# Peptides against a protein of PDB entry 3ESW: the designs that were tried, part 35

Target 1, 322 residues: chain A of PDB entry 3ESW
Amino acid sequence: NNIDFDSIAKMLLIKYKDFILSKFKKAAPVENIRFQNLVHTNQFAQGVLGQSQHLCTVYDNPSWHSIVLETLDLDLIYKNVDKEFAKDGHAEGENIYTDYLVKELLRYFKQDFFKWCNKPDCNHCGQNTSENMTPLGSQGPNGEESKFNCGTVEIYKCNRCGNITRFPRYNDPIKLLETRKGRCGEWCNLFTLILKSFGLDVRYVWNREDHVWCEYFSNFLNRWVHVDSCEQSFDQPYIYSINWNKKMSYCIAFGKDGVVDVSKRYILQNELPRDQIKEEDLKFLCQFITKRLRYSLNDDEIYQLACRDEQEQIELIRGKTQ

## One batch from the design tools (peptide; made by RFdiffusion4, then SolubleMPNN)

Design b1_p11_4_s3 (from b1_p11_4, 5 letters changed)
Fold by OpenDDE base, seed 2:
Structure b1_p11_4_s3 (fold): chain B 322 residues (1-322), chain A 11 residues (1-11)
Amino acid sequence: as target 1 above (322 residues)
Amino acid sequence: DFELEQALKVF
């Protein structure tokens, strides 16, 4: 009996696909109850849910993508990408071009486009006057600032001229294309939109200990890649734990297709207590939100994403982001 | 084949 191993392999793949698809079916009533109870009783779960409702969808805006592409110096960007890509003689195939694009976008964003703002310049005295600025505290936005999803405005007094300068913390990434300044929040927010505008699969990573960055899915590397616009960093997930010696508890990635606890990628040492939620409840929460985000997808899309999820989980367990 | 490897882990 010649066992047709190819036929058996095909049948196993079909059964595996069916098994995976069965996991992404509509949540059972018991899972919905568990979810509701969790988000009503656990503040961290409420926070993750609230962030997911915004971060998983806000960047999927074609009108914003057009505005971004019209705002950036695309000629410069592609010229630089082409130059770097040509050095490698195309030996690694066309998929690596996207990695070069992301690296150039990191360079362009940090060096040519966006500015770090510890303190604003004085609106009256002009450029390079931030050293003269004394913080007076924060207040709510005015009527104009409120148009751009501003929750907080930092207030500064100029020691030279005595004038007040307002630094609105805008969450509207289109407004950030105009202002071109901020801290990690503004940097990551706009840079996430920029990457999305190039048609990339991108996640926004929130760290509980006051930092944020991106991940993008590299088709060349076939994995999620760490991307920090503030640091001009590509594929260096260790920078926080090792280089900064940062203490961290949670890193949660938010994308259009899922919410993932990526803490294992970034928390390599100096782990803070993970006491905000039970590990099983966090796992359940992320999976539940991910299922909801995928409800409109077809079986093939669900299957492909599930394969990516499993690959990522294996990567996170093995500690091989290198 | 990643898909085959995953299938073999499930069964």
Scores: peptide ipSAE 0.000, ipTM 0.419, DockQ to the pose 0.661
Fold by OpenDDE base, seed 5:
Structure b1_p11_4_s3 (fold): chain B 322 residues (1-322), chain A 11 residues (1-11)
Amino acid sequence: as target 1 above (322 residues)
Amino acid sequence: DFELEQALKVF
């Protein structure tokens, strides 16, 4: 009996594909009830859902991508990418070129384009006057500020001239192309849009302990790569836990194709209690949202994404990002 | 939107 191993392998592959696809089929009524109960009863789950409704979709806007590409100095960016790419002796067409692009975008964004704003400069006294600014608190947006998805405006008084300066915390990334200043929220928001505008697969990573950054999928490295625009950091997921000694509990990645708990990539030490949700409920929540995000995809797209998800889970378990 | 604003206000 010549066991046709090729036929068996094909059959196993089909059954495996069907098994994977079955996980992404329409949620059972019991799963919908579980989901509704979870987001109704657990504030952390509600927060993750709320973030997913925005962060998973907002950056997939072709009109915004055009505005970004028209705003950036693309000639400078590509000149620098080509220079560094050629210096390292890579062949034209290698997938590694995208990694050089992301590294240059990090450089360009931090050094040439965007500014960190702990305190604003005085609107009356001009540049380099932030040292003279005293915080008075926060207010709601005015009628102009409210046009750009602004939930909070920080108010500062100049100690030199007595004038008030408003620092609106804009969530509209297109407005950030104009203002070109902010903290980690504004940096990550606009930088996520920038990376998306180059056609990259990008996730927004939310850390519960007051930080945010990006991940992009490197086709060269065949994995998700840590990207922090504030730090000009590429593939350094350890910087928070190790270099900053930051204590963290949750890191959640939000992308167009899924929501993923990436805590294991970033929380290498100084782990805070993960007491906001049961681990099984968080896993269920992320999977359920991911299933909804993939609902319109075909079976091949679902399968490819599921293979990527499995690879990432194996990576996160093995600690191979070190 | 409001919950995202609250989550982003922490930053």
Scores: peptide ipSAE 0.000, ipTM 0.383, DockQ to the pose 0.015
Fold by OpenDDE base, seed 1:
Formats: sequence, C-alpha cells, structure tokens
Structure b1_p11_4_s3 (fold): chain B 322 residues (1-322), chain A 11 residues (1-11)
Amino acid sequence: as target 1 above (322 residues)
Amino acid sequence: DFELEQALKVF
C-alpha cells in the first residue's frame, strides 16, 4: 500500500487551516459573557477596549492619507530613499526599499517636519522664547480648540511680556500637520498616520508608564519592527529597558487587524508588577478584540494574519528581539 | 540631565 504522503500532507494542511479559521468564527455565548464581565469589572480591560475602539480604526481614513501625502515633501523623501537604496546595489531585493522609506520618514519627521515642545514659544514675543515661559497649569479647551479633539490645554505665562500662551494638547492628527509640535503623544499620533498614508501595516504601541511609539510590519525582515519617531529609532526595542533603564509593566499594540500584548519585546529588565489584570484575562481580551476586528475579512486574509500572529508569538516567547 | 529629559517625555 503506497501511502500517498503528498495527499496526506495536503489533507493535514486543509484541516490545519480549518482549525485556525475555527478560532475566528463568531464568539460563543460563554466567551461574550466572559468579555462583558471582564470589561465591566476590570478597569485596565475597559481602558484597553476603549483604546482599541479608537486606535485600531482612526488611522484608516483615505481623506487623511491624501492630506498627509499632499503636506509632506515627497520629492525630498523619495530622493533620500533612492540615494540610500542605491548604495546597497539592490542585492537585498525590492522589499528592503520599504525599510529605507521608514528610516527616511523617521529622519524627515524629526529633523525637518515636527518639533518637540517642552514649553511653547510666547505668542506675543515670537519664536525662540520658550525659555521665558512659566507653566500655570491646565484648562479645558475653548470653542476653537475643542474642534480638534483637544482634551486639555496647558497654560503658560511669559516672564518677559506677562501674556498668556495656550498649548492645546490636540488629538486630531490633521491639526498636528498644521501645529507641527508636541510631545510623545502628538509625535506618535501623527507619525502613525504618516506611516499608514504610505500604505504600511502599522500598530500604535501604548506603554502604561507614559510612553507611546509605533510598530511597522517589515516585509524584508518578515516581522514587526519597533519605530519611535521621538528617538528617530528603527528596530531598537531595547532602548527603553536598557538605554533609558525604564521600569515598565505593559506594552499593548493596537492595529487595524488586532490588539497584541507586546510587553515581552520591550520589557527586558526592571519589570514592574503586572497586577492590573490576570495574564489569562489579558490574553483572552486581546484575542477577543482581534477576533472582532477580523469579522469582515475573508478566510485567506484571516489565515495569513493568524500565521503572522503565530510567528510573532514564537518571536516574543524566544526573546529574539535582542 | 538625561533623566530629566526622559521624565519630561512622559508628561
């Protein structure tokens, strides 16, 4: 009896695909009850859900992508990308071009486009007057500021002229194309939109200990790559734990196709207590939200994403991000 | 100080 091993292998692959797809079918009533109970009883779970409802979808806006591409100096960007790509003699294939693009976008954004703002310049005295600014606290947005998803406004007094300067903390990334200044929140928000506008697979990473950055999926490296616009950093997930000696508890990635606990990629030392949620409940929560985000996808898309998820989980377990 | 710049990035 010649066992047709090829037929058996094909049948096993089909059954494996069906098994993977079965995990993304409509949630059982018991899973829905567990989810509802979790988000109603656990504040951290409620926070992750709330963030996912915004961050997983807000950047998928074609009108915003057009505005971004019309605002950036694309001629400069592509000129620099082409120059760096030409140095490698194309030996590494076409997929590496996107990595060069992301590296140039990091450079362009930090050096040419956006500004870090510890203190604003005085609106009356003009540019380079931030040294004369004293913080007075924070207020709610006025009628104009409220149009641009502003939750808080920092208030500063100029020591030179006595005038008040308002620094609105805008969450509208299109308004940030105009203001071109902020801290980690504004930087990451606009930079996430910029990367999305180039058609890239991007996630927004939230760290509980008050930092935020991006991940981009490199087709060349075949993995998620750390991207921090504030640091002009590409593929340096260790910078927070090692270089900054930052203590951290949770890093959660939010993308259009899923929510993932990426803490293992970034928390390499000085781990803070993970006491906000049970590990099993966090895993369940991320999987449940991811499942909901994929409800409209076809079986092939679901399967490809599930294969990517499994590769990432293997990477996170093996600590290969070092 | 690097620590102060890092602390300011958090706010």
Scores: peptide ipSAE 0.006, ipTM 0.439, DockQ to the pose 0.012
Fold by OpenDDE base, seed 3:
Structure b1_p11_4_s3 (fold): chain B 322 residues (1-322), chain A 11 residues (1-11)
Amino acid sequence: as target 1 above (322 residues)
Amino acid sequence: DFELEQALKVF
């Protein structure tokens, strides 16, 4: 009996695909009840849901992508990418070029485009006057600031001239293309949009302990890659736990195709108590939101994403085999 | 089915 291994392999692949697809079918009534109960009873779950409703969709705006690409010095960016790509003698392939692009975007963004703002410069005294600025607190946005999804405005007084300088904390990433300054929130917000504007698969990573960064999916490395625009960091997920000695409890990644607990990638030491939600409930929550985000996708897209998810889960469990 | 999920991961 010649076992037709090819027929068996094909049949197994079909059954595996069907099995995967079955997980992404419309949520059962029991799952909906569990989800509703969880987000109503658990504040952390409600927060994750609220963030997912924004972060999973806001960056998928073609009009914003056009504005970004028109604003950036694309000639400089691609010139630098091509230069670095040519040095390393890599075999011609579109996949690795994207890693060079992201590295150059990190460089360009930090060095040439955006500015870290601990304190604003005095609007009257001009540049390099931030040292003369005293914080007076925060206020709500005025009528103009409110147009750009401003949550709060930090108020500063210049010790030299007495002038008041407002530092609006804008959440509109298009406004950030104009202002070109901020902290981790503004940096990550705009940089996420920038990466999306190049057609990349990008996630916004929220850390509960007041930091935010990106991940992008490297087709070359076939995995999610840590990307921090503030640090000009590429594939250095250890930077927070090890280099900063940061204590952390939760890192949640938000992308158009899913919500994932990525804490295991970033929390290598100094883990804070994970007491905000049961681990099973967090897993369920992320899976449920992910399932909802994929409801409009076709079977092939669902299957490919599910394979990617499984690979990521294996990576997160095993740790980086260094 | 946990058993089916484990069996499928071995492939």
Scores: peptide ipSAE 0.000, ipTM 0.357, DockQ to the pose 0.140

Design b1_p11_4_s4 (from b1_p11_4, 5 letters changed)
Fold by OpenDDE base, seed 3:
Structure b1_p11_4_s4 (fold): chain B 322 residues (1-322), chain A 11 residues (1-11)
Amino acid sequence: as target 1 above (322 residues)
Amino acid sequence: DFELELALKKF
């Protein structure tokens, strides 16, 4: 009896698709109870849920994408992308062009567009006066600052003229297109919106130890790629653990299609205790939020995303020995 | 076929 391997393969693929789709059905009552109990009893779980409600959806705003594209020097960006792409001898139509675009956006953002702000310049004395600024602490936003989703305002006194300068920490990324300055929070916030404005699949990565960055899904590399706008870094997930010798406990990625614990990609050494939540409960939480984010998707979209998720999980378990 | 490999690991 010649075993029809093609028929067996087709049957297995059908069964596998049905199995995958079965996981994304509406949550059972027991799963809803477990979720509610977890977010009410565990502060870390509540924080992850709160972040997901904002970060998974806020950047999917077509009006904001238009404003971004109108603000950037697109002629300069595409000129530089085309130049580097041609230099490396790539043909038109290769998925690798998008990797060159992201690398140029990193360069453009850090070198030409946005500024790191340790201390603001004095509003009275003008440019290059940050050395004369003494921190006085933080305050709530005033009436004007409150229009731009400002959580806190850092207050500085000029040692030369005695005047007060306010540095509002804006969370409105459209306001950041005007101010063009900040720290890791402002950098990552605006840069995530910029990448989204080019139609890219992007996640916001939150590290519990006070850093934030992006991941971009490269169609060429067929994986999530580390992207840090502050460092002008592409595909260097090791920079925190190895180069900075940073100690870390949790890295959580937030995207429109899911929430994923990506700690294994970035925590390569000096792991801090993971004592904020049980590992099984964190896994359940991320899966439950992801399931909710995909509730309106069709079976083919769910299946494609689930295949991508399984590929990522295999990568995270194996640890790419780069 | 990556999907077939995943299917074979599951069943």
Scores: peptide ipSAE 0.167, ipTM 0.873, DockQ to the pose 0.632
Fold by OpenDDE base, seed 4:
Structure b1_p11_4_s4 (fold): chain B 322 residues (1-322), chain A 11 residues (1-11)
Amino acid sequence: as target 1 above (322 residues)
Amino acid sequence: DFELELALKKF
């Protein structure tokens, strides 16, 4: 009996597709109850949900993409990309070009475009006066600052002139195109939008221990790639745990197509207690939110994303970045 | 085939 392996393979793939699609059907009443109970009883779960409601969708704004592309020096960016791409002997049309683009965007953003702001310069004394600035604390935004999704304003006094300088912590990434300064939050926020403006698959990674970065899906590498605009870092997920010796508990990635616990990619040593939520409940939460984000997608899109998810889960379990 | 490997792991 010649086992028709091709027929068996086709049947298995059909059954697998059906099985995968069945998981992404509308949530059962019991799942909805579990979800509601979880977000009402667990503060960490509520926080993840709240972040997902913003971070998963906010960057998918075509108007913002246009503004970004009009603001960046695209001629410089593409000139540098083309130069490095040609230097390495790659042909046009290779998927690797996008990796070069992301690397140049990291360079451009850190070196040419955006500034790290530990303390603001004095608004009266001018540039390079941050050394003279004393923090007085934080307050709510004024009427003008509130227009740009500002949650907090850091207040500084100049030791030289005595004037007060406000450092609004803007969450509007379009305002950040104007201000061109901030800390990890502003850097990651605007850089996430920049990457999205080039049509890339991007996730915002939140670390509970006060850092944030991006992941970009490289079609060349066929995986999610660590991207930190603050560090000009590409594919170096180890920098926090190893280079910084940072202690961490949770890293959660937020994208248009899902929410994923990516802690295993970044927490390589010095793991802090994961005591904010049960592991099973976190897994359920991320899956539930992901399922909701995919409700409008067709079966083929859902299937492709689910295959990508399974690949990522295998990667995260194996601990081998290929 | 990665999809086939995934299918084989589930079934």
Scores: peptide ipSAE 0.135, ipTM 0.853, DockQ to the pose 0.709
Fold by OpenDDE base, seed 1:
Structure b1_p11_4_s4 (fold): chain B 322 residues (1-322), chain A 11 residues (1-11)
Amino acid sequence: as target 1 above (322 residues)
Amino acid sequence: DFELELALKKF
């Protein structure tokens, strides 16, 4: 009896596809109850849900993409990408071009476009006066600042002229195209939008221990790649745990197609207690939100994304990003 | 085949 292994393999793949698709069907009543109870009883779960409602969808704005592309020096960017691609890209295939683009965007953003702001310059004394600035604390936005999704304004007094300078912490990334300054929050917010404006698959990564960065899905590498605009870093997930010796508990990635616990990619040592939620409940939460984000997708899109998810989970378990 | 390997792990 010649076992037709090809026929068995085909049948197994069909059953596997059906099994995967079954997981993305409408949630059962029991799952909805579990979800509702979790987000109402666990503050961390509520926080993850709240972030997902914003971060998973806010960057999918065609009008914002147009404004970004009109604001950036595209001629400079593509000139630099083409120059680097011409050296090595032809040997590695066309998909590597996008990796060169992301690397150039990191360079351009940090070196040519955006500024790190520990303290603002004095509005009265002008440029390069931040050394004269003393923090007085924070307050709510005024009527003008509130137009640009500003929750907090840092207040500084100039030691030279005595005037007050306001540093509004804008969450509107279009306003950040004008101000062109901030800290990790503003950097990551605008850079996430920039990457999205080039049609890339991008996630926003939130770390509980006061840092944020991006992930980009590289077609060349066939995986999610660490991207930090503040550090001009590409594919260096170890920088926080190893280089900074940072202690961390949670890293959560937020994208249009899902929410994923990516802690295993970044927390390589000095892990803090993961005591904010049960591991099973966090897994359930991320899967439940991901399922909701995919409700409008067809079966083939769902299946392809699910295969990508499984590949990522295998990567995260095997520690292949070391 | 990566998909086949995944399928074999589930069944």
Scores: peptide ipSAE 0.159, ipTM 0.869, DockQ to the pose 0.752
Fold by OpenDDE base, seed 5:
Structure b1_p11_4_s4 (fold): chain B 322 residues (1-322), chain A 11 residues (1-11)
Amino acid sequence: as target 1 above (322 residues)
Amino acid sequence: DFELELALKKF
């Protein structure tokens, strides 16, 4: 009996597709109860849910994308991308160009566009006066600052002139296009929007230990790639654990199509206790939110994303970038 | 075929 391996393979793929799709069906009543109980009883779960409600969708704004593209020096960016792309001489397809684009965006953003603000300059004394600034604390936004999704304003006093300078921590990324300064939060927020504005698949990565960065899905590398705008870093997930010796417990990625625990990509050593939630409950939570984010997608889109998710999980387990 | 490999691992 000539075993028709092609027929068997086709049948297996059909069954596999059906199996995968079954995982993304509407949540059962028991899963809804589990979810509700989890977010009501576990503060970390509530935090992940709250972040997902914002970070998974906020950057998918076409009006914001237009404003970003109008604000950036696209001529400079593409000139530099073309220059670097031409050096490699690689007949490597259109997909590698996007990696060069992201690398240039990292360069452009850090070197030409945005500034790190540990302390603001004195609004009276002018540039390079941050050394004279003493923190007085934080307060709520004023009426003007509140227009730009500002939760906190840091207050500084100039030791030289005695004037007060306000450093509002804006969460509106469009306002950040004007201010062009901030810390890791502002950097990551605006840079996530910038990458999204080029039509890229991007995730916002939240680290519980007060850092944030991005991931970009490289079609060339066929995987999620670490991107840190603060560090001008591309594909260096090890920088936190190894280079900084940073201790970390959780890294959660938030994208339009899912929420993923990416801790294994970044926490290579110096792992802190993961005691905020049970591992099974975190896995359930991320999957449950991901399911909800995909409810409007068709079966083929769900299947493709699920295959990508499985590839990522294999990568995270193997500890090897493919 | 990566999908086939995934399918084979599942079944």
Scores: peptide ipSAE 0.163, ipTM 0.864, DockQ to the pose 0.830

Design b1_p11_5_s1 (from b1_p11_5, 5 letters changed)
Fold by OpenDDE base, seed 2:
Parts: C-alpha cells; structure tokens; sequence
Structure b1_p11_5_s1 (fold): chain B 322 residues (1-322), chain A 11 residues (1-11)
C-alpha cells in the first residue's frame, strides 16, 4: 500500500484551511450577545470598540493618500531610499526595499517635515518663542477649528507680549499636513496616514499610558515591525519599557484587518496591573472586532491573514523580536 | 505625561 503522502498532505492542508475559515464565519448569536454585554458593561471594552470604529478604517481613504503623496517631497524620499538600497538591499532581495522606505519616511518625517510641539510659538512674537508660553488651560474649538475634527484647544499666554496663542489638537490628518506640528497623537496620526499612502500594511498602536505609535508589516522580515515616528525608531519595541523605563498596562494595535493586543511586544518590564478587563474578555473582544473587519474578505484572504495572526501570536509568546 | 518623559530623555 503506497501511502501517497503528498495526497494526504494536500488533504490535511484543505481540512486545516476549512477549520481556520470556520473560525472566521459570521458570529453566532451567543457571541453577539457576549459582545454587546461586554461593551455595555466594561468601559475599557467600549473604548477599544470606539477606537476600532475610527482607527481601523479612517486611513483607508484614497483621496487622502493622493493629498499626502502630492505634499511630500517624493523625489528626495526615493532618492534616499534608492541610495541606501543600492548599498546593501540587492543582496537581501526586493522585499527589503519597503523597509528602507519606512526608515527613510521616519527620517524625512522627523528631520524635514514635522515638528514636535510641547508648547506653541507665540503667534505674535514668531519662531522659537515657545519658552515664553504659559499654559492657561484648554477649551473647545472655535468655528474654524471645528472644521478639522478638533476636540480640544490648548490655550497659552505669551509672557513677553501678553497675547494668547491657541494650540488646537487637530485629529484631521490632512490639516496636520498644513500645520506640521504636534505631540505623539498628531505625529502618529499623520505618520500612519503617510505609511498607508505608500500602500503599506500599517497598524495604529494605542498605549493606555499616553503614548501611540505604528506597526508596519514587513514582507522582508515577514512580521509586524515597531515604528515610532516621534523617535525615528524602526524595530525597537523595547525603547519604552527598557530605555524609557516606562510603566505600561495595555498596547492595542488597530488595523484595517484586525485589532490585536500587542502588549507582550512592548511591555518587557515594569508591567502595570491589567485590571481594566478580564484577559479572556479582551481576547474575545479583539477577535470579535477582527472577525467583523474581515467579513467582506474572500476565503483566501481570510486564510492568509489567519496564518499571519498565528505567526504573530507565536512570536509574541516566544518574545523573539530579535 | 509623555511630554515630560521626552523632556527627560532629551535633557
């Protein structure tokens, strides 16, 4: 009896694919009830859902991608990428080019394009006057600021001239292409859009302890890669826990194809209590939202994404981002 | 709070 091992392997692969696809079928009524109860009873779950409704879809806007590409110095960017790729990239294959692109976008964004704004410059005194600015508090947006998805405006008084300067916290990333300044929120918001505009697979990572960054899916590395525009950081997930000695409880990644608890990638030490939600409920929530985001995908797309998810979960358990 | 951490790392 010549056991056709190839036929058995093919049959096992088909059965495995069918099994994986079965997990991404439309949620059972019981799962919908569990989800509704969770988001109505748990504030953290409600927050994750609310963020997913925005962050998972907002950056998939072709008109915004065009505006971004028209605004950036693409000639400079590609010149620099080509220069770095020509040194070492040919030995590693074409897939590494996107890693060089992301590294250049990090450089360009931090060095040439965007500015950190602890305090705004005085609108009257001009550039490099932020040292003279005293915070007076925050208020709601005016009629003009409200056009650009502004929830809060920070108010500053100049100690030199006495004039008031407004620092609106815009959430419209297209407005940020004009203002070219902000804190971690504005940096990550616009940089996420920039990466998406190059056709890259990107997630927005929210940390409960007041930081945000990106992840990019590297086809070369075949994994999600930490990307922080504020720090010009590529593949350095340890910077928060180790270098900053930051205490953290939750890191949640939001992408078009899923919501993932990535806390294990970034929380290497100084873990804060994870008391906002039960671990099982958080896992359920992320999986449930992820299923919903994938409802329009075909079986092959669902299968490929599920394979990526499994690989990521293995990576997160092994702690091997090295 | 992140602003304070960045001030500490850049100082």
Amino acid sequence: as target 1 above (322 residues)
Amino acid sequence: DFDKLKEKLLS
Scores: peptide ipSAE 0.024, ipTM 0.721, DockQ to the pose 0.018
Fold by OpenDDE base, seed 1:
Structure b1_p11_5_s1 (fold): chain B 322 residues (1-322), chain A 11 residues (1-11)
Amino acid sequence: as target 1 above (322 residues)
Amino acid sequence: DFDKLKEKLLS
């Protein structure tokens, strides 16, 4: 009996593909009930869902991508990318070029384009007057500020001239192309849009302990890569836990194709209690949202993404991010 | 894909 091992292998691969695809079919009634109960009874779950409804889709806007590309100095960016790429003796068109692009975008954004704003300059006294600014608190947006998805406005008084300066915390990334200033929220928001505008696979990473950054899927490295625009950092997931000695509990990545708990990539020491949700419920929540985000994808797209997800889970378990 | 990125940015 010549066992056709090739036929058996093909059949096993088909069955495996079908098994993987079965996980992404419409949720069973029991799963829907579990999801509804979880988001109604657990505040952390509700927060993750709320963030996913915005962060997973907002950056997939072709009109915004065009505005970004029209605003950036593309000639400078590509000149620098080409220069660094040529030093390594790589052929044009290699997957590593996208890593050089992201590294240059980090440089360009921090050094040439965007500004960190602890305190605003005085609107009356002009540039380099932030040292004279005293915080008075925060208030809601006025009629003009509200046009740009502004939830909060920080209010400052100038110690020199006594005038009030408003620092609106805009969530509209197109307005941030004009203002070119902010803190980690504004930096990460606009930088996520910038990376998306170059057609890259990007996730927004939310840390519960008041920081945010990006992940980029490197085709060269064949994995998700840490990207922090505030720090001009590429592939340094350890900077928070090790360099900053930051204590953290949750890091959640939000992308167009899924929501993933990436805490294991960034929380290397000084882990805070993960007491906001049961681990099984968080895993279920992220998988359920991810499944919903993929409902419009074809079987091949679903399978490729599922293979990528499995590779990431193996990486996160093994601690082989380096 | 690198080529698609260049095409989209030069377009």
Scores: peptide ipSAE 0.005, ipTM 0.445, DockQ to the pose 0.293; fails the geometry check
Fold by OpenDDE base, seed 5:
Structure b1_p11_5_s1 (fold): chain B 322 residues (1-322), chain A 11 residues (1-11)
Amino acid sequence: as target 1 above (322 residues)
Amino acid sequence: DFDKLKEKLLS
């Protein structure tokens, strides 16, 4: 009896696809109850849900993408990408080109476009006067600042001229194209939009211990890649735990297609207690939100994303065993 | 923390 291994393999693949698709069907009533109870009883879960409602969708704005592309020096960017691509000579040129694009965008953003702002320059004394600025505290936005999704305004007094300078913490990334300054929040916010404007698969990573960065899905590397605009860093997930010796508890990635606990990628040492939520409840929460984000996708899209999810989970498990 | 760390590294 010649076992038709090809027929068996095809049947197994069909059954596997059907099994995967079954996981992404509409949530059962019991799952909805569990979800509602979790977000009502657990503050961390409520925070993750609240962030997902914004971060998973806000960057999918075609009007914003156009404004970004009109604002950036695309000629310079592509000139530099083409130059680096020409040196590589890789046979898989179409896939590796995007990695070079992200690396150039990191360079361009940090070196040519955006500025780190510990303290603002004095509005009266002009450029390079931030050293003379004393923080007075924070207040709510005024009527003009409120137009640009500003939650907080930092207030500074100039020690030289005595004038007050306002540093509004804008959450509108289009306003950040004008201001071109900020801290990790403004950097990551605008840089996430920039990457999305090039049609890339991007996630916003929130770390509970007051940092934020991006992940980009590299088709060349066939995985999610760490991207930090503040550090001009590509594929260096170890920089926080190892180089900074940063203690961390949670890293959560937010993208259009899902919410993922990526803590295992970044928390390599000095892990803080993960006491904000039960591990099973966090896993359930991320899966539930991810499932909801995928409700409008077709079976092939769901299957492809589920394969990526599985590969990422394998990677995250293996990374703990090295 | 990161903002404070950068303040310390740039000072």
Scores: peptide ipSAE 0.023, ipTM 0.695, DockQ to the pose 0.017
Fold by OpenDDE base, seed 3:
Structure b1_p11_5_s1 (fold): chain B 322 residues (1-322), chain A 11 residues (1-11)
Amino acid sequence: as target 1 above (322 residues)
Amino acid sequence: DFDKLKEKLLS
């Protein structure tokens, strides 16, 4: 009996695909009940759901991508990418070029384009006057600021001239292309949009301990890569827990295709108690939201993404990206 | 809060 190994392999591959696809079928009534109960009874779960409703879709705006690409110095960016790509002489094909692009975008964004704003300059005294600014607190946006999805406005008084300067915390990334300043929220928001505008697979990573960054899916490295625009950091997930000695409990990645607990990538030491939700409930929540985000995808797309998810989960369990 | 903490860590 000549065992047709090729036929068996094909059959096993089909069965494996069917098995994977079966996980992404419409949620059973029991899963819907569990989800509803979880988001109604657990505040952390409600927060994750609320963030997913915004962060998973907001950056998939073709009009915004066009505005971004029209605003950036693309000639400078590509000149620098080409220059760095040529130095390394890598025969490694087109996939590595995207890693160079992301590295240049990190450089360009931090060095040439965007500014960190601890305190604003005085609107009256001009540039380099932030040292003279005293915080008075925060208030709601005015009618003009409200046009740009502003949640909070920080108020500062100049110690020199006595004038008030407003620092609106805009959530509209298109407004941030104009203002070109902010803190981690504005940096990550606009930089996520920038990366998306180049057609990249990007996730927004929320850390419960008041930081945010990106992940980019490198086709060259075949994994999700840490990207922090504030730090000009590429593939340095350890910077928070090791270099900053930051204590953290949760890191959640939000992308168009899924929501993933990526805490294991970033929390290498100084772990805070994970007491906001049961681990099994968080896993269920992320899987359930991910399943909903993929509802309109075809079987091939679902299969490809599921394979990527499995690879990432293996990576996160093994700690091999160190 | 972390935005204020970054001032201390990047200095």
Scores: peptide ipSAE 0.021, ipTM 0.708, DockQ to the pose 0.018

